# Ledger of designs, part 160: peptides against a protein of PDB entry 7AE7

Target 1, 321 residues: chain A of PDB entry 7AE7
Amino acid sequence: KVYKDLREFLEVLEQEGQLIRVKEEVNPEPDIAAAGRAAANLGKNQPAVFFEKIKGYKYSVVTNVHGSWQNHALMLGLDKNTSTKDQFYELNRRWDKFPVPPNVVKREAAPCKENVIDKDINLFEILPLYRINEQDGGFYISKASVVTADPEYPDDFNKLNVGTYRIQVKDRDRVGIQALAMHDIAVQLEKAEAENKPLPIAITIGNNPLVTFMASTPVGYNQNEYEFVGALQDGVPMDIVKSDLYDHLYVPAGSEVVLEGHIIPRVRTVEGPFGEFPGSYSGARLQCEVKIDRITHRTNPIFENLYLGIPWTEIDYLMAL

## One batch from the design tools (peptide; made by RFdiffusion4, then SolubleMPNN)

Design b2_p20_6_s1 (from b2_p20_6, 12 letters changed)
Fold by OpenDDE base, seed 5:
Structure b2_p20_6_s1 (fold): chain B 321 residues (1-321), chain A 20 residues (1-20)
Amino acid sequence: as target 1 above (321 residues)
Amino acid sequence: SAEAYLAALRASTTRVPVEL
């Protein structure tokens, strides 16, 4: 089984008993995090948690999408009861299929283009933002697949980077991003900042689960994460679409939300704290700031966000590979 | 509220130029 988008995966998770649907209205705080923790306590077969109604928001949240070995098996299109060993075997077997180039679809064929916001941008109108941890310094987008390119080689598709970064909401149209020196985005940002130029960015939310997986998986700077997604789809290309603002940025065609904008050059603002691990907060630091210039989104977009609970957390499953 | 939080963030945002 291959998934075009998050929705097809959530449907399979629900069919397989690996998704809990919360139909009652919840408070964004503390209920989302509390329900996530409760789901994590259900044992080894931790389901995704889909919140249909968030008080004060229009749209839904889903968490813990990758939060179990069953969900990971299903992501690979395997039986949910596939052993961890066999999942690793399949992952390795499929990895050797790299590269599998993506399909570039037309704008009108991309679900992420169903709606456009190009003025009066307010992230709170499109994303049900909440603090993941009680002591977080703000609202985080913790499971985005962030697309950037090499500003020296913008047309080199092999240098197109899709990564997962800590993103704090700073304003209606601004986010902080943690671009660590070990991340490929930091190399691209350094090149842009050397020339005092903005770095084009697309922050994509609610993706095909293999996109999220590959965005969380370190690859070579000259290796495209989308070509690995195709490999992990056992040779089936994924669908991508050109961003609206940038000719050289391609986003997953099925993304629930795409935040298009730029990293402001040579500017750092206070970001954090964030509870990356239970009982451990990364301190507040000066981090990059992104201006959001355009949003495209699916109708009734689902905000996929990371579940941070007691280990094994969703991040542990994403990073354990 | 989200708006009160945003207002506080706007007021507290310190921009530091990065020398490269």
Scores: peptide ipSAE 0.009, ipTM 0.363, DockQ to the pose 0.039
Fold by OpenDDE base, seed 2:
Structure b2_p20_6_s1 (fold): chain B 321 residues (1-321), chain A 20 residues (1-20)
Amino acid sequence: as target 1 above (321 residues)
Amino acid sequence: SAEAYLAALRASTTRVPVEL
């Protein structure tokens, strides 16, 4: 089984008993984090948690999508009871199929292009934002697949980076991003900042689960994560589409939300604290600032966000593969 | 409210130029 988008995966999770649907209206805080913690306490078969209605917001949230070995098996299109060993063998077998180039679809064929916001941008109208941890210094987008390119080689598709970074919401149209020196985005940002130029960025939310997996998996600087997604789909190409602002940035065609913008050159702003692990907070520090210039989104977009609760957390599963 | 939160964030956020 191959998934085009998050929605097809959530349907399978629900069919397999790996999704809890919360139909009652919840408060963003503390209910989302509390329900995630409750789901984590169900033991080894931790389900995703889908919140249909969030007080003060228009759209839904899903958490803990990658939060169990059953969910990982299903992500690979395997039986949910496939052992971690057999999942690992299948992952490695498929990895050897790299590269599998993606299909570039037309704008009209991409669900992420159904709606456009190019003025009066307000992230709170599109994303049901909440504090993941009680002591977080703000609202985080913790499970985005962030697309950037090499500003010296913008047309080199092999240097197109899709990564997962800690993103704090700073304003209606501003986010802080944690670009550490060990990340490919930091190399690309350094080149842009050397010339005092903005770095083009697309922050994609609610993707095909293998896109999220690969964005969280370190690869070589000259390796494209989308070509690994095709490999992990057992040789079936994924669908990508050009961003609206940048001809050289490609986003997953099925993304729920795409935030297009730029990293402001040579600017740092206070970001954090954030609870990366239970009882562990990364302190406040100066981080990059992104201006959001355009949003594209699916109708009734689903905000996929990371569950950070009592171990085993979703991040523990994402890092264990 | 989201607005009160954003106002508090704006008040606490300083922009520092990075010298390269």
Scores: peptide ipSAE 0.005, ipTM 0.340, DockQ to the pose 0.040
Fold by OpenDDE base, seed 4:
Structure b2_p20_6_s1 (fold): chain B 321 residues (1-321), chain A 20 residues (1-20)
Amino acid sequence: as target 1 above (321 residues)
Amino acid sequence: SAEAYLAALRASTTRVPVEL
């Protein structure tokens, strides 16, 4: 099975008994993190947790989407009881199908374009933001697939990067992004900053689960993650759409939320701390700042966010393969 | 509130220009 978007995947997770739906109104803190921990305690078969109602917010949150081997099997369109060995075998078999170029769809055919916010941007109106860990220095977006291009080669699709980065909310229309020197985004940012230019960025939230997986998987600088998504879909292309602000940036057509903007050149602001792992906080650091200039989103967008708890967590499953 | 948090965050955040 191939998924067009997060919603199709969540439907399968629910059908397979791999999703808990919380219908009662929860507090964003501490209830989301507490319920995620409770779900993690259900054993090896950790379900996704879907929060329909969050106090003070309009929209829903889903967490722990990649939080088990069963969910990972389902992501690959396999039986949920497929062994880790067979999942790895199938992943490798499909990996060899690279490249599978994506389909570029028209704007009117892309669900991520259903709604537009181009003024008075407030991230809190679109995302039910909460602290994942009690000691976090802020609200984090932890499962975004961040799209950037090489500013020297903006039309080279092979240099289009889709990566996962730590993103702290800084203001209504600003986020901090952790672009470490080891990340492809840091290479692209260095080139932009050398010329004192903004780096165009699209922060995509709530994607096809294979997009999120590939955004968390290191690939070569001249390899496009979308072409790997098509490979992991066993040769079925994924659907992408041109960003609204930038001709050279493409986003998943089915994204729940797309934050379009730019990294402000030669500016660093204090970001963190964040609990990346239980008992391990990465300290406060000077990090890049993104200005959000436009939001596109699906109607009733689902905020997909990472659950961080006792290993094995989503990040452990995303990194284990 | 989100606004109170953002206000506190803005008050605690130092902006540092990076000279490359």
Scores: peptide ipSAE 0.006, ipTM 0.367, DockQ to the pose 0.041
Fold by OpenDDE base, seed 1:
Parts: C-alpha cells; sequence; structure tokens
Structure b2_p20_6_s1 (fold): chain B 321 residues (1-321), chain A 20 residues (1-20)
C-alpha cells in the first residue's frame, strides 16, 4: 500500500490497532508528553497517540507515528507482523529503485494549499504547541521535513534538500533551527550567508510517513529525498507541489502544515535547552532564526510531533534503518 | 483499549521525578 498523506497512514494505523485515539480534552502540558510515555510503556507494539482536543487550541496532535516496528512495517505497506529482517530486506530492495521522480501536481490539487495565512502570522493558532520534556526551554517542532535548495543552483532538483532539524518556536512568526555543519542545510545556508542573503525555507509538518522517514535518513547532497520516497513506494511517485513563495522549493502535496519563510542571514539567537533523550538535555546554543512569511495548511491540520520517551523512542525507529 | 490507555495516562500523571 502507498499513502498520499499522513491521514491515510493514520487510518491504516487505526485499522491495524496501532493508533490510540484520545477523545477527551487534554492539557497540552503535561498530558501529551505523559501520554506518549504511557504509550512507550506498552512494549514493542507501541501505538501512535492521536489527541483530538487540546485545551486552548483548535487542532489535534499526533505522536509516536513511527514508534514501533509494526508502524514501520505498515509505513512500508507491509503486514504489521513483518519481521525486522524482512523489513530491512524489502527496504534495501526498494532502495535500488532510486531515482523515482515525483509528480508535480497543480496548486489546486494539493491539500496543503486549502488554507492560506499571509498576514498576522501566529504559529500558536495553527499548531497545538507544548513542551515535549519538562525542562525544555520552549516549544519544539521536532518532526518537520524542512525543504531548502542550493542558492547557487536553485533549479537543480537534485540539490533540493528535505531534512529533519530541531526547531524551537521563538515567537508567533519566528523559529530557531539547528543547522549543524554536517547537514546539507548548513552548506546551503553558508552560501546564502556569504552573500548576506536570506535562505528560502519551507518547514513541512504532518507528511506521508515515508517523507518523514527519508527526511531523517542521510543521503548524498546531489540526491533528492523525494526520489527516494518514490523508490520506497516500490516505484510509485510521490506528489509534490511548488511552494507559494518560491518557484524552486517543492513541498509534499499532502502536508498538514507548510511554514514558508527564510533563514535570516547572519543572525543567531539562543535556542534550547532540549531533551534529545530521556534525562539528557543539550545545552542552550546560538542557532539560526527563521522568519515565517506564509503558512498554508489543510483544513483541521494535524500537528505531527516526535515522541521522546523511554528507548526505543520514535527517533530510534527512524534512525534504525 | 482506549480506556486502558486513559487509565494508564491518569495513573502516569503522578510526577515521576526524573532525577537529573
Amino acid sequence: as target 1 above (321 residues)
Amino acid sequence: SAEAYLAALRASTTRVPVEL
């Protein structure tokens, strides 16, 4: 099975008994994080947790989407009881299908374009933000697929990067992003900052689970993550659409939320601390700052966020392959 | 079940102090 979006995957997780739906109103803190921890304690068959109602917010949150080998098998469109060995075998078999170029859909056909916010941007109106860990220095967007391009080669689709980065919410229309020197985004940012230019960025939230998987998987600088998504879909292309602000940035057509903006050149602001692992916090550091200039989103957008609980965490499953 | 999960959630609202 191939999924167009997060919603189709969540439907399958629910059908397979790999999703818990919380219908009662919860507090954003500590209930979301506590619920994630409780789900992690269910052993090897950890379900996703979908919160329908969050006090003070309009929209829903889902966590632990990739949080088990069963969920990982289902992501690959396999039987949920497929052995880890057979999942690896199938992943490797499909990897050899690279490249599978994506389909570029029209704006009108892209669910991520259903709603637009281009003024008075407030991330808190769109995303049910909460502290993932008790000692976090703020609210994090921890499971976004971040789209950037080479500013010297904006039309080279092979240099389009889709990566996962730690993102702290800094203000209504500002986020901090951790761009480490080993990340492709850091190479692209260095080129932009050399010219004192903004780096165009699209932060995409709530994607097809294979997009999230590939955004967390290191690939070559001249390899496009969307072409690997098509390979992992066993040769079925994924659907992408142009960003609204930038002709050279393509986002998943099915994204729940797309934050379009720019990395502010030569600005660094305090970010963190963040609990990267249970009981371990990375210190506060100076990180890049993104201005959000436009939001597009699906009606009733689902905020997919990472669960950071007891190992094996969702990140361990995303990095285990 | 969702009920067993909600019961576990309600039980887990006891602050386990993560000792740093």
Scores: peptide ipSAE 0.012, ipTM 0.426, DockQ to the pose 0.047

Design b2_p20_6_s2 (from b2_p20_6, 11 letters changed)
Fold by OpenDDE base, seed 1:
Structure b2_p20_6_s2 (fold): chain B 321 residues (1-321), chain A 20 residues (1-20)
Amino acid sequence: as target 1 above (321 residues)
Amino acid sequence: SAEEYEAALAASTVRVPIEL
């Protein structure tokens, strides 16, 4: 099976008994993190946890979407009981299908374009933000697929990067992003900052699970993650759409939320601490700052966020391949 | 690499007791 979006995947997870739906209103803190921990304690068959109602917020949260080998098998469109070995075999078989170019859909056909916010931007109105860990220095968007391009080669689709980066919410329309020197985004940012120019960015939330998987998987600088998504879909292209602000940035057509903006050149602000692993916090550091200039989102957007509970964490499953 | 990322994360990470 191939999924167009997060919603189609969540439906399959629910059908397969790999999603818990919390219908009661929860507090964003500590209930989301606590319920995630409780789900992680269910052993190897950890379900996703979908929170329908969050006090003080309009929209839902889902966590632990990739949080088990069963969920990973289902992501690949395999039987949930497929062995880890057979999942790896199938992944490797599909990897050899690279490149599978994505389909570019029209704006009107892209679910991520259903709603637009271009003024008075407030991330708290769109995302049910919470502290993932008790000692986090703020609210994190930890499972976004971040789209950037080479500012010297904006029309080179092979240099379009889709990566996962730690993102702290700094204000209503500002986020901090961790762009480490080893990340493709850091190479692209260095080029922009050399000219004191903003780096265009699209932060995409709530994607097709293979987009999230590929955004967390290192690929070559001249390899496009969307072309790997098509390979991992066994040769079925994924659907992408142009960003609203930038002709050269393409986002997943099915994203729940797209934050379009720019990395402010030569600005660094305090970000962190963040609990990257159970019992482990990265210290506060000076990180890049993104101004959000436009939001597009699906009606009733689902905030997909990472679960950082007891090992095996969702990160461990995303990185275990 | 994933190993370099984990190493960079580990080097930047202070172990704080997470109250479970």
Scores: peptide ipSAE 0.007, ipTM 0.429, DockQ to the pose 0.059
Fold by OpenDDE base, seed 5:
Formats: C-alpha cells, structure tokens, sequence
Structure b2_p20_6_s2 (fold): chain B 321 residues (1-321), chain A 20 residues (1-20)
C-alpha cells in the first residue's frame, strides 16, 4: 500500500489498532507529553496518539506516528506484524529502485494549497504549539521535512534537500533552525550567506510517512529524498507541488502545513535548550533564524510532532535505520 | 510584548563571521 498523505496513513494506523484517538480536550502541557508517555508504556506495539482537541487551539496534534515497528511496517505498506528483519529486507530491496522521480502536480491538485495565509502570519493560529519537555526553552516543531535548494544550482533537482531539523518557534512568524555543519542544508546556507542572500526554505509539517522517514535519513548531497520516497513506495512516484514563493522549491502535495520563508543571512539568535533525549538537553546556542513569509495548509491541519517520552522514542525508530 | 520580543531578538542577534 502507498499513502498520498499523513491522513491516509493515520486512517490505516487506526484501522490496524495502531492509533489511539483522544477525543477529550487536553491541555497542551503537560497532557500531550503525558499521554505519549502512557502510550509508550503499552509495550512494543506503541500506537500513534491523535489529540482531537487541544485547549486554546483550533486544530489537532498527532504524535508517535513512527513510534513502533508495527507503525514502521505499515509505513512500508506491509502487514503490521512483519518482522523487523523482513522490514529491513524490504527497505534494502526497495532502496535499490532509486531513483523514482516524483510526480509534479498542479497547484489546484495539491491538498497543501487548500488555504493560504500571506499576511498577519501567526504560527500559533495554525499549529497547536506546546513544550515537548518541561525544561524546553520554547515550542518546537520537531518532525518537519524542511526543503531547501542549492543557491548556486537552484534548478538542479538532485540538489534539492529534504531534511529534518530542530526548529524552535521564536515569534508568530519566526523560527530558529538548527542547521549543523554535517547537514546538507548547512552547505546550502553557507553559499547563500557568502553572498549575504537569504536561503529560501519550505518547512513542511504532516507528510506522507515515507517523506518524514527519508527526511530523517542521510542521503548524498546530489540525491533527492523524493526519489528515494518513490523507491520505498516500491516504484510508485510520490506527488510534489511547486512552492508558492519559489520556483525551485517543491513540497509534498499532501502536507498538512507548509511554512514558506527564508533563512536570514548571517544572523544567529539564541535557540534552545531542547530535550532531544530523555534526561539529555541540548543547551542553548546561537542558531539560524527563519522568517515565515507565507503559509499554505490543509483545512483542519494536523500538527504532526515528535514524541519524546521514554527510551525507544520516535527518534529511535526514525534513526535506527 | 512584541516590543520586548523585538528588543530581545535584537539583543540575541549575532552576525556570523563568514570568511570570504
């Protein structure tokens, strides 16, 4: 099975008993994190947790989407009881299908384009933001697939990078992003900053689960993550759409939310601390700052965010490969 | 406040030394 978007995957997770739906209104803090920890205590078959109602917010949150081997099997379109060994076998088999070029869909066919916000941007109106850990220095978007291009080769689709980065919300229309030197985004940012130019960016939230998986999987600088998504879909292309602000940035057509903007050149601001692992905080550091210039989103957008509860976090499943 | 944020942002903003 192939998924067009997060919603199709969540439907399958729910059908397979791998999603808990919380229908009662919850407080963003501490209830989301607490419920995630409670779900993690259900054993090895940890479900996703979908919060329908967040106090003070309009929209829903989903966590722990990749938080088990069952969810990972389902992501691959396999039976939920597929062994870890067989999942790895399928991953390796499908990896060899690279490249599988994506389909570029028209703007009108892309669900991520259902709604547009181009003025008076307020991230808090679109995303039910919360502290993942009690000691976090702010609200984090921890499971976004961030799209950037090489500013020297903007039309080279093979240099289009889709990565996962730590993103702290700084203001209504600003986020901090951790672009480490080992990340492909850092190479692209260095080129932009050398010329004192903004780096175009699209921060995509709530994607096809294989997009999120590939964004968390290191690939070569000249390898496109979307072409690996098609490979992992067993040769079925994924759907992408051109960003609204940039001709050279393509986003997943099914994204729940797309934050389009730019990294401000040669600027660093305080970001963190963030509890990346249970009992381990990455300290506050000077990090890049993104100005959000446009938002596109699906109607009733789902905020997919990382579950960071107890060991065997969602990161462990995303990075264990 | 927005003003406090802008002031804090200005105070926390550091120009990255880029060797050209």
Amino acid sequence: as target 1 above (321 residues)
Amino acid sequence: SAEEYEAALAASTVRVPIEL
Scores: peptide ipSAE 0.000, ipTM 0.278, DockQ to the pose 0.028
Fold by OpenDDE base, seed 4:
Parts: structure tokens; C-alpha cells; sequence
Structure b2_p20_6_s2 (fold): chain B 321 residues (1-321), chain A 20 residues (1-20)
């Protein structure tokens, strides 16, 4: 099975008994994190947790989407009881199908374009933001697939990067992004900053689960993650759409939320701390700042965010392959 | 306020000189 978007995947997770739906109104803190921990305690078959109602917010949150081997099997369109060995075998078999170029769809055919916010941007109106860990220095977006291009080669699709980065919400229309020197985004940012230019960025939230997986998987600088998504879909292309602000950036057509903006050149602001792992806080650091200039989103967007709790966490499953 | 945030942001903002 191939998924067009997060919603199709969540439907399968629910059908397979791998999603818990919380219908009661929850407080964003501490209830989301507490419920995630409680779900993690259900054993090896950790379900996704879908929060339908969050106090003070309009929209829903889903967490722990990748939080088990069952969910990972289902992501690959396999039986949920497929062994880790067979999942790995199938992953490798499909990996050899690279490249599978994506389909570029028209704007009117892309669900991520259903709604537009181009003025008075307020991230808190579109995302039910909460602290993942009690000691976090702010609200984090932890499962975004961040799209950037090489500013020297903006039309080279092979240099289009889709990565996962730590993103702290700073203001209504600003986020901090952790672009480490080992990340492809840092290479692209260095080139932009050398010329004192903004780096165009699209922060995509709530994607096809294979997009999120590939965004968390290191690939070569001249390899496009979308072409791997097509490979992991066993040769079925994924659907992408041109960003609204930038001709050279393409986003998943089915994204729940797309934050389009730019990294401000040569600016660093304090970001963190963040509890990346239980009992481990990465300290506050000077990090890049993104200005959000436009939001596109699906109607009733689902905020997919990472569950960080007792091992094995989603990050452990995303990194284990 | 937005102004207090901008002021706090300005106070926490370091311009990184990139040596060209």
C-alpha cells in the first residue's frame, strides 16, 4: 500500500489497532506528553496517539506515528507483524529502485494549498504548540520535513534537500532552526550567508510517513529525498507541488501545514534547551532564525509532532534503519 | 507585547560575521 498523505496512513493505523484516539479535551501541557508516555508503556506495539481536542487550540495533534515496528511495517505498506529483519530486507530491496522521480502536481490538485495565510501570521492559530519535555525552553516542531535548495544551483533538483531539524517556535511568525555543520542545510545556508542573502525554506508538517522517514535519513548531497520516497513506495512516485513563494522549492502535495519563509542571513539567536533524549538536554545555543512569510494548510490541519519519552522513541525507530 | 519580544529578540541576536 502507498499513502498519499498522513491522513491515509492514520486511517490504516487506526484500522490496524495502532492508533489511540483521545476524544476528550486535553491540556496541551502536561497531558499530551503524559498520554504519549502512557502509550509507550503499552509495550512493543506502541500506537500513535491522536488528540482530537486540545484546550486553547482549534486543531488536533498526532504523536508517536513512527513509534513502533508495527507502525514502521505499515509505513512500508507491509503487514504490521512483519519482522524487523523482513522490513529491513524490503527497505533495502526498495532502496535499489532509486531514483524514482516524483510527480509534480498542479497547485489546485495539492491538498496542502486548500487554505492560505499570507498576513498576520500566527503559528499558534494553526499549530497546537506545547512543550514536549517539562524543561524545554519553548515549543518545538520536531517532525517537520524542511525543504531547502542549493542557492548556487537552485534549479538542480538533485540538490534539493528535505531534512529534519530541531525547530523552536520563537514568535508568531518566527522559528529557530538547528542547522548543524553536518547537515546539508548548513552547506546551503553557508552559501547564502556568504552573499548575505536569505535562504528560502519550506517547513512541511504532517506528511506521507515515508517523507518524514526519508527526511530523517541521511542521503548524499546530490540525492533528492523525494526520489527515495518513490523508491520506498516500490516505484510509485510521490506527489509534490511547487511552493507558493519559490519556483525552485517543491513540497509534498499532501502536507498538513507548509510554512514558507526564509532563514535570515548572518543572524543567530538563542535556541533551546531541548530534551532530545530522556535525561539529556541539549543546551541553549545560538541558532538560525526563520521568518515565516506564508502558510498553506489543509482544512483542519493535523499537527504531527515527535514523541520523546522512554526508549524506544520514534527517533530510535527512525534512526534504527 | 510584540515590541517586548522584538526587543528581547534584538538583545539575544548575534550577527555572525562571515569572513568572505
Amino acid sequence: as target 1 above (321 residues)
Amino acid sequence: SAEEYEAALAASTVRVPIEL
Scores: peptide ipSAE 0.000, ipTM 0.274, DockQ to the pose 0.027
Fold by OpenDDE base, seed 2:
Structure b2_p20_6_s2 (fold): chain B 321 residues (1-321), chain A 20 residues (1-20)
Amino acid sequence: as target 1 above (321 residues)
Amino acid sequence: SAEEYEAALAASTVRVPIEL
């Protein structure tokens, strides 16, 4: 089984008993985090948690999508009871199929282009934002696949980076991003900042689960994560589309929300604290700032966000593969 | 350097005892 988007995966999770649907209206805080913790307490078979209605918001949230070995098996299109060993063998077998180039689809064929916001941008109208941890310094987008390119080689598709970074919401149209020196985005940002130029960015939310997986998996600087997604789909190409603002940035065609903008050169603003792990907070520090210039989104977009509760957390499963 | 940044990151990570 191959998934085009998050929605096809959530349907399979629900069919397999690996998704809890919360139909009652919840408060963003503390109910989302509390329900995530309750799901984590179910043991080894931790389901995703889908919140249909969130007080004060228009759209839904899903958490813990990658939060179990059963969910990982299903992500690979395997039986949910496939052992971690057999999942690992299958992952390695498929990895050898790299590269599998993605299909570039037309804008009209991309679900992420159904709606456009290019003025009066307000992230709170599109994303049901909440504090993931009680002591977080703000609202985080913790499971985005962030697309950037090499500003010296913008047309080199092999240098197109898709990574997962800690993103704090700062304002209606601004986010802080943690670009660590060890990440490919930091290399690209350094080149842009050397010339005092903005770095183009697309922050994609609610993707095909293999896109989220590969964005969280370190690869070589000259390797494209989308070509690994095709490999992990057993040789079936994924679908990508050009961003609206940048001809050289490609986003997953099925993304629920795409935030297009730029990293402001040589600007650092206070970001954090954030509870990266239970009992562990990364302190407040100066981080990069992104201005959001355009949003594209699916009709009734689903905000996929990371569950950070009691171990085993979703991040423990994402890092264990 | 990447190592200095990782060290600074590690040093900036405060383990807050979450009372479970």
Scores: peptide ipSAE 0.000, ipTM 0.349, DockQ to the pose 0.046

